# Ledger of designs, part 48: peptides against a protein of PDB entry 6MBK

Target 1, 240 residues: chain A of PDB entry 6MBK
Amino acid sequence: GFEMVNFKEEGFGLRATRDIKAEELFLWVPRKLLMTVESAKNSVLGPLYSQDRILQAMGNIALAFHLLCERASPNSFWQPYIQTLPSEYDTPLYFEEDEVRYLQSTQAIHDVFSQYKNTARQYAYFYKVIQTHPHANKLPLKDSFTYEDYRWAVSSVMTRQNQIPTEDGSRVTLALIPLWDMCNHTNGLITTGYNLEDDRCECVALQDFRAGEQIYIFYGTRSNAEFVIHSGFFFDNNSH

## One batch from the design tools (peptide)

Design b1_p22_1_s3 (made by RFdiffusion4, then SolubleMPNN; from b1_p22_1, 8 letters changed)
Fold by OpenDDE base, seed 4:
Structure b1_p22_1_s3 (fold): chain B 240 residues (1-240), chain A 22 residues (1-22)
Amino acid sequence: as target 1 above (240 residues)
Amino acid sequence: LKERIEKLFKERKWFPIERSVV
């Protein structure tokens, strides 16, 4: 009932191929199609994940590395999804000097600098890990792991990560939701949820969409600033 | 609409998904 389209001003989005009624379940994504911390554990990254405390503690970083590993894997199931991701982002990690200077008069500058420093430190740490850790030898990114790669992956996760329940519903984990995350934003109500019974992400239409119209969703009430601050570091406290 | 969506969430036992806005 929809197709991926590159809209001139909005980039990639979803367009209805038929009339979709409000509240209609038009899109669902089974768990198996999601990029999750669990799928990272079950991937080529799994052995390293099992031995690296930061990957274990920070699901967003685990997803970032999962994304990088899958991007570097020609046979990755997620290649079609990864190819739809932006090559660059409007996140603080991509700010130009003038943008940073503009923010110097604001409280946001501290968050930007913190993000820069943290990202740089993480990169340096993982660069060493990838070069020296025995379980990193099989990673497809071993010979090609740049700051730009890491910045991209972290930004991709930061802008697209979602909280979903684990398979047993006992905990919350992080996921990238292919296809669904291509929906652009409009004002409204959250119309997406995870259905544990069917083990899938489900999205119902916020409104009627006619054939040929772009399908929008409401992302939530979080501001970009709040998201950068709060979503940048999900520490899984369950490691204690 | 809000009430209908809330009902839907309950009926489907949804865990709500909020997309990152950044």
Scores: peptide ipSAE 0.423, ipTM 0.901, DockQ to the pose 0.554
Fold by OpenDDE base, seed 3:
Structure b1_p22_1_s3 (fold): chain B 240 residues (1-240), chain A 22 residues (1-22)
Amino acid sequence: as target 1 above (240 residues)
Amino acid sequence: LKERIEKLFKERKWFPIERSVV
């Protein structure tokens, strides 16, 4: 009922291939197709994850490394998804000196600097881990792990991570949702939920879409600024 | 529409998913 299209002004989005009615379940993504902390644990990253406290405590970092490992794996199931991701992001981690100077007049500067410093410290830590840890030898990124790689992965996760229930519904975990996250934003109501009975992400149409129209979803009420500040530092409190 | 969507969420027992901002 839809296809991925590169729109001139909005970049990649979803276009209806047929008429879609409001409230119609037009898109679903089973758990097995998601990039999750669990899929990271079950990947080549699993042995390192089991021995690194930061990976265990910070699901967003686990997803970032999962994304890097899969990107570096030519036969990865997620290659088609990863290829749709931006190569660069308009996040504070990519700000030039002039952009940072402009922000110095704002209260956001402290959070921007904190995020930058934390990301740099994380990179330095994991660079050492990748160089020295025995379980890192099997990682496809072993010989190619740059700050740019890490910045990209962290930014990808920061801008695309979603909270979903675990398979048993007992906890909340983090996931990247391929195909669904290609939908661009419009004003409206949240029309996406996780269905535990069918173990899938489900999206219903916010409005009628005719064949050939772009399909929009409502992202939520969070501002870009609030999202950037809050999304960079998801520490899993359950690791204690 | 709001009431219908809210009903759908309840009927399907959805955990709501908010899209991260790009």
Scores: peptide ipSAE 0.432, ipTM 0.903, DockQ to the pose 0.526
Fold by OpenDDE base, seed 5:
Structure b1_p22_1_s3 (fold): chain B 240 residues (1-240), chain A 22 residues (1-22)
Amino acid sequence: as target 1 above (240 residues)
Amino acid sequence: LKERIEKLFKERKWFPIERSVV
């Protein structure tokens, strides 16, 4: 019903290959295809995760490391997804000196600096962990873990992480949703939900789409700036 | 449309997913 296309201005998106009607369930992504905190625990990262308090407390960081490990793994199931991710982001972590100077006149500068400092501190911490922890020896990123790698992974997660229920529905966890997150944004209503009965993300069409048209979804009401600044470092409250 | 989508969410017992902004 759809195909991945690289649109000139919008980057990767989804294009309809047939007519899709409004409210039609055109896209679903089973849990097994998601990159989740649980899949991170079940990956090569699992042994380190089980011993590192920060990975356990911060699901977004766990996802970032999961993303890095899978990116460094040529045979990763998620390689096709990872290849669709931007190589760089327009997030504060990527701001150049001139952009930072512009922000100096705004209240956002404090949040930007805080995010930068926190990210740098996290990198320094995990660099040491990767170099010294016995369970880090099996990580494919052990010999190649740069700040740029970490910045990219954190930014990827920050811009694409979603809250979904756990398998039993008792808690909320974090997930990257391949294929679905390729949909570009339009104004409208949230048309995506997690169906626990079928254990999958489900997306219904916001409007009619004709064959050959790009499929858009509504991301939500949050501004890019607010999301980027505030969503980078959520502690998983479920660890208490 | 809004009411129809809200109904759909209830019928399918959806946990709403809001996409993080790129």
Scores: peptide ipSAE 0.401, ipTM 0.894, DockQ to the pose 0.557
Fold by OpenDDE base, seed 2:
Structure b1_p22_1_s3 (fold): chain B 240 residues (1-240), chain A 22 residues (1-22)
Amino acid sequence: as target 1 above (240 residues)
Amino acid sequence: LKERIEKLFKERKWFPIERSVV
């Protein structure tokens, strides 16, 4: 019912291949296709995750490292997804000096600087971990872990992470949702939910889409700036 | 539309997913 298309101005998006009616379930993504904290634990990162307190405490960082490990793995199932991700982001971590100077007049500057400092500290910490920890020896990124890699991965997760229920529905975890997250934004209502009975993300059409039209979803009420600033650091409450 | 979507969420027992904003 849809195809991935590179749109000239918006980058990658989804295009309808047939007429889709409003409220029609046109897209679903099973849990097995998601990049989750659980899939990170079950990957080559698993042994390190089990020994590193920061990875355990911060699901977003676990996803960032999962993304980096899969990107560095030529045979990764997620290679097609990873290749659709932007190479750079319009996030504070990518702000130029002039943009930062402009923000000095705003209240956001403190959050931007905090994010920069925290990301730099995290990189320095994990650089040392990757170089010294025994379980890091098998990571495909061991000999290629730059700040640019880390910045990209953190920004990818920050801009694409979603809260979903665990398989048993007992708690919330973090996930990247391939294919679905290719939908670009429009104004409207949330039309995506997780169906625990079928263990999948489900998306229904916000409106009628004709064959050949781009399929849009409503991301939510948060502004891009507010979301980027506030979503960057989710601590798992289970660390206490 | 809002009421219909709310009904759908209830019928499908959805956990709502809010997309991270880019």
Scores: peptide ipSAE 0.406, ipTM 0.897, DockQ to the pose 0.548; fails the geometry check

Design b1_p22_1_s4 (made by RFdiffusion4, then SolubleMPNN; from b1_p22_1, 9 letters changed)
Fold by OpenDDE base, seed 1:
Structure b1_p22_1_s4 (fold): chain B 240 residues (1-240), chain A 22 residues (1-22)
Amino acid sequence: as target 1 above (240 residues)
Amino acid sequence: LAERIEQRFKERKWFPIERAVV
């Protein structure tokens, strides 16, 4: 009922191929298709994950490294998904000097600098880990791990990570949700949930979409400032 | 609409998904 399209202004998004009614379950993604902390643990990253406390404690960083490892793997199952990801983001990690100068007059500057500093520190830490840790030798990024790689991966995760339940529902974990996260945002209500009984992400239509229309979702109740800081998005008609 | 969506979440035992920042 939908297809991937490169829209002129929004970049990649989903377009309806038929009329979709409001509240219709039009999209679902089984757990096995998600990039999760668990899939990271089960990947080539697993041995390192099992011995690095930061990877274990910070699921977002685990996902970032998982994303980098899979990107560097030509035969990765997630290659089609990874190829749809932006090469750069409008996140604070990519802000130019003029943008930073503009933000100096705002309270957001502290968050921007904090994020940048933390990301740089994380990179320095993991660069050393990758160079020295025995379990890093099998990583495809062993000989090519740059700050730009790390910045990209962290930004990808920051803008696309979702909280989902573990398979048993006992805990919350993080996931990237392929195909679903291609939906661009609009104002509205959360229409996506994880169905534990069917072990899948499910999305219902926020509104009626006609054949040929772009399908939008609501990313959450955030201010425009929060969207800029956390996702790089700005929505003029955001009521929050 | 909000009430219907909320009801659907309950009926399907959904864990709500939003893009999260940790």
Scores: peptide ipSAE 0.334, ipTM 0.854, DockQ to the pose 0.819
Fold by OpenDDE base, seed 5:
Structure b1_p22_1_s4 (fold): chain B 240 residues (1-240), chain A 22 residues (1-22)
Amino acid sequence: as target 1 above (240 residues)
Amino acid sequence: LAERIEQRFKERKWFPIERAVV
């Protein structure tokens, strides 16, 4: 199979423990293991979700709050996953003055500023909601909801969110896919899909991987600017 | 390879997953 490894430059990734052949289904993740908008609705966040129009309208924010609530819950099923997430990101929300100054010469600057302003506004809104809404009283983050918390959660979701079908396949929802999202990026083709018949995410190997090799996937077509904005890194071998 | 992957998507009725969709 594979194992989780902390690679020096790439952070956590997956390493093959045996030879994996190209196109081999080596990894699958059942729906029940995903952090989804639906799991957020079914969590301690559910009552607040049911009454907050922004949580309902913005699945990424719902996931961010779900992630925060689960992180604050010692007995959360997703603790092992959450522990694999970076504590900080190299995304624009974490940019220092010099990094922002560098981006001023790029087309990305507008998106950076927009993201920053939107995130700040969202935080201010939800800070008030958490302080005043009756259904927020049971949230584990009730007494500790900082901008840093929100920034982290938003960045985690931004870098890891995926569109998957709902259980009935009628709509698209958002999900974090534990274990799978530990795969680092390489150039190639999409080799991951959601199998509705088996109700799971399935990943096939992009290429042959030998035992001991890191397993890479292709995240999708992104510009380097999009990698900076959404993934926090440049990809030198990016063909797009 | 691309054709085989596409075929797999069809055979498995996959909904394709791209990481970090915005």
Scores: peptide ipSAE 0.316, ipTM 0.826, DockQ to the pose 0.912
Fold by OpenDDE base, seed 4:
Structure b1_p22_1_s4 (fold): chain B 240 residues (1-240), chain A 22 residues (1-22)
Amino acid sequence: as target 1 above (240 residues)
Amino acid sequence: LAERIEQRFKERKWFPIERAVV
């Protein structure tokens, strides 16, 4: 009922190939297609994950490394998805000098600086880990792990991470939801949930969409603070 | 520029799925 389209202004999005009615379940993504903390643990990253406390504690970073490992793997199942991801983002980590200068007059500058600082520290930490840890030798990114790579992966996760239940529904984990996350944003209500019975993400149409129309979803209400918190940037190492 | 920055924040896709069934 839909196709991936590159829209000139919005970038990649989903376009209806038929009429879709409001509240119609038009899109579902089984767990097996998701990039999750669990899939990261079950990947080539698994051995390192099992030995690194930060990866274990910060699911978003685990997903970031999962993305990087899969991106660096030509035969990755997620290559088609990864190729749809932006090469750069409108996140603070990509702000130009003028944007940062503008923010200096705002409270947001503190969040931006914190994000920069934390991301840089994380990169430095993981660069050393990748260079020195025995389990990192098998990672496809072993010889190619730049700050730009890390910035991209962190930003990808930051902008696309979702909270979903674990398979048993006992806990919440993080997931990237391929195909679904290509939907661009519009005002409205949350129309996506996780069906535990069928073990899949389900998206119902926010409104009627005619054939040829772009399908939009509501990403939810966000504060800048919530965005930063969920990015893991406020995990000050000072809690030790 | 402020509006652009605010828009950038609004476009962030942190999507909590809190519903067991949609």
Scores: peptide ipSAE 0.266, ipTM 0.645, DockQ to the pose 0.072; fails the geometry check
Fold by OpenDDE base, seed 2:
Structure b1_p22_1_s4 (fold): chain B 240 residues (1-240), chain A 22 residues (1-22)
Amino acid sequence: as target 1 above (240 residues)
Amino acid sequence: LAERIEQRFKERKWFPIERAVV
C-alpha cells in the first residue's frame, strides 16, 4: 500500500502505491520491530544499563545509547531504519550562534541553555563511564564515542520518541517506531494508536490518499516548553 | 528566523500513544 521515497525537499517519506481511504488502517508496526527501552536492555547495552543509574532513570538516554550501539553494529536489524535518519537536526543542540543570539530576547533561551548544559554534562559523564566501566568494553562505540555522536543520538530520540504501553499495559515506555516515523507532518488529528491485543502500533489514514501521493500524519502540536520537557533534559544529574 | 524555530518544534514526531487504536 505504500513505499519509502526520498522526496527532494522533505527527505525520506512514504508514498501511497494504491488509493488509501480516510480512516483505513494502512500501516502497523509490531512491538518486535520497535526500538524500545526494553530492546535496549536486551541488547549489548543491557549489562551496562543494569548497573548505571542514569540509564535506568532516563529512558530517552537509554534509547540514545541503544541507537548508537545499533548504528555501530553492521549486522543490526535496525540498520535500514537508522540509514533513513537525518545526519543533522533542527533541534536546539544544533542551533547556530546567531539563532541562540536571537533567542536571547525570548523566554526559550533558558530552556535552550539548560539543554546544552545538560547534554554536555551527560556526555562528559558517559564518556567517563564508557572509558572505565567493565561492561562498556562490549559496546561497539567504546573507542569512537564523540560529542557529535551523542548529540545526534539525543536529537534523534528527542524528535522521534513515543510513549507506548508496556506489553502488559500496566505502564508506559519509550519507543522509536520504524517505518511509521517516516511519515512527514501535516495539520490534522492524531491517527496513530497502540493496539495491545495485537501488540502493535496502528496508523489510520488522516485523509484520502491517491496512488502516488505522499502520506502525511499529524505529529501533534507542541509548545517549546513541552518540546524541552519531553526530551528529558530537566533531569537534575547533580543528585548523583 | 522565528518562523523557522517554530517550524522546528512543530516537526517533532513525539506524541503519547493511546492504549486503544485511534
Scores: peptide ipSAE 0.273, ipTM 0.634, DockQ to the pose 0.066

Design b1_p22_2 (made by RFdiffusion4)
Fold by OpenDDE base, seed 4:
Structure b1_p22_2 (fold): chain B 240 residues (1-240), chain A 22 residues (1-22)
Amino acid sequence: as target 1 above (240 residues)
Amino acid sequence: LEEFDNDWLPRDITKSLEELKE
């Protein structure tokens, strides 16, 4: 009922191939298709994850490294998804000097600087880990781990990470949701949930969409500044 | 760990669609 399309202004998005009614379940993504902390642990990153306290403590960083490892793996199951990800983001890590100056008058400037400093520190740490840790030797990024790589992965996770339940529903984990996260944002209500019985993410249509229309979803209630910092979105008509 | 802390805010998809309707 939908297809991937590269829209001129919004970049990649989903377009309806048929009429979709409001509240219709038009998109679902089984757990097995998600990039999760668990899939990271079960990947080539697993041995290093088991030995690095930062990866263990920070699931988002684990996802970032998982993303980098899979990107560097030609036969990765997630290659089709990864290839749809932006090469650059409108996040603070990519801000030019003028953009930072613009934010100096806002409360967001503190978060921007903090994010930059933290990311730089993380990169420096993991650069050493990748160079010296025995379990890093088999990582496909062993000889190719630049700040640009890390910045990209961090930004990808920052803008796309989701909390979902574990398979048994007893805990919460982090996930990237392929295909679903290609939907561009609009104002509205949350229409995505997790179905534990069928073990899948489920998205229902926010409104009626006609064949040929772009499908938009609401990712959450945030200010534009927060969207820029955390989601990489800017929506002029954001009511918050 | 504190020096590595980040303010990344994941989306919350822990609820089912049924729960969201409540």
Scores: peptide ipSAE 0.536, ipTM 0.883, DockQ to the pose 0.903
Fold by OpenDDE base, seed 1:
Structure b1_p22_2 (fold): chain B 240 residues (1-240), chain A 22 residues (1-22)
Amino acid sequence: as target 1 above (240 residues)
Amino acid sequence: LEEFDNDWLPRDITKSLEELKE
């Protein structure tokens, strides 16, 4: 019912290959295809995860490292997904010097500096962990872990992470949702939910789409990074 | 842990489609 297409102005997105009606379930992603904190724990990162309290406490960082490990693994199941991810982002971590200088006159500069500081601290910590921890020896990034790598992973997770239920529905965990997150955003209603019975993320069409049309969804509340991309960080203050 | 805290906001996909229709 859809295909991945590189649109001229919007980059990669999904295009309908047939007519899709409003409220039609056109896209679903089973849990086994998601990159989750649990899949991170079950990956090559697992041994380190079990020994590092920061990874255990911060699921988003666990996802970032999971993403880096899988990217560095040629035979990773998620290689097709990872290859669709942007190489750079419009997040504050990628702001040019001139952009930062421009923001110095605004209240947004504090958020930018905070993000820089936090990310740098995290990188420094994990660089040391990767270099010294016994369980880091098996990681494919052992000898190649740069700030640029971490910045990319952090930005990827920041812009794409989702809260989903655990398998038993008793708790909430974090996930990256391949294929689904290739949909570009439009204003509207949330049309994505999680079906625990079938253990999958489900997306229904926001509106009618004709064959050949790009499929848009509404992601709902935006992260700071998404706000930058969508609303223009330079023009609006994010009260977050 | 506090020094590592971040303001990352995940999307909320914890509800089912049926719950979203309510």
Scores: peptide ipSAE 0.517, ipTM 0.877, DockQ to the pose 0.679
Fold by OpenDDE base, seed 3:
Structure b1_p22_2 (fold): chain B 240 residues (1-240), chain A 22 residues (1-22)
Amino acid sequence: as target 1 above (240 residues)
Amino acid sequence: LEEFDNDWLPRDITKSLEELKE
């Protein structure tokens, strides 16, 4: 009922190929298609994950490394998804000096500086780990792990990560959701949930969409500053 | 671990569609 399209001004998004009614389940993604902390543990990253306290404690960093390993793997199942991701982001890690100066008048500047510092520290730590740890030798990124790589992976996870339940529903884990995260954002209500019985992420239409219209979803309530910091979005008419 | 802490905000998709309607 939809197709990937490169829209003018908005970039990639989803377009309806038929009329979709409000509340209609038009998109679902089974767990097996998600990039999760669990899939990271079960990948080539698994041995290193099992021995590094930071990867174990910080699921978002685990996802970032999972994304980098899969990007560096030509036969990765997620190559089609990874190729749809932006090569650069509007997150603070990509800000120019003038953009940083603009934010100096806001409380967001403290978060920006913190993000710079934390990301640099993480990169320095993991650069050493990748160079010295025995289980890093077989990683596809062993000989190619730059700050630019890490910045990209961090920004990808920062803008696209989701909390979902574990398979048994007893805990929460982190996931990237292919196809679904191609939807562009609009104001409205949350229309995405997780169905544990069928073990899939489910999205229902926020409104009626006609064939040929772009499909928008609501990702959550954030200020423009929060969107810039965490999602890389900026809306001229943000009501928050 | 504290030096690595970040304020990344994941989206919350822990509820079912039925729970969202409540």
Scores: peptide ipSAE 0.542, ipTM 0.886, DockQ to the pose 0.915
Fold by OpenDDE base, seed 2:
Structure b1_p22_2 (fold): chain B 240 residues (1-240), chain A 22 residues (1-22)
Amino acid sequence: as target 1 above (240 residues)
Amino acid sequence: LEEFDNDWLPRDITKSLEELKE
């Protein structure tokens, strides 16, 4: 069905290699390929996670550190995925002065300032933790943990994190979904779900795609402001 | 924890495809 392609202007995406019909299950990602809070706990980050209340309370931050640890690990299973991630994002943490001024006229300005403040506080806290906590000594971040690193990881998680069920379906956890999140966004309906029986994320085609066409999916209903803040997208004629 | 709270909104993929059609 599909192949990874670096599209002009849009960056990485998926292209159909054959005709795909609407509602056809063309893409699935087993749990074992996901970056989750659970995989973070089972990684080199595990010992620190078990001792830090903030990591335990905030799964999204746990994912951010998991992403950073894996990025810093040359032999990480997720290196191919990490290499497809943008080096910079259109999230508020990357806004220039003119972009901030524009947002001053919107309801999003409070959220932007909040993100600046919260991210700075988080970085300051975890910088100290990484430098002083015994269980941080084995982390690849020990000698290299900059604000730029944290900003990137936070923005990666912010734009790509998903709620999925735990293996037994009793709880909700957070996950990054490789391959699937390479699909660029378009308006439409949600066509992605989780299959607990097969323990995989499943995506059906939003529409018919011909061989050679880029495959788009709909990530959710958000305003342009919310897309910028949480997804890094902007649409001229967003329905929300 | 309140001072670290963020406004990140994850996508909801907790439902199956079958449930999404209901």
Scores: peptide ipSAE 0.538, ipTM 0.885, DockQ to the pose 0.910

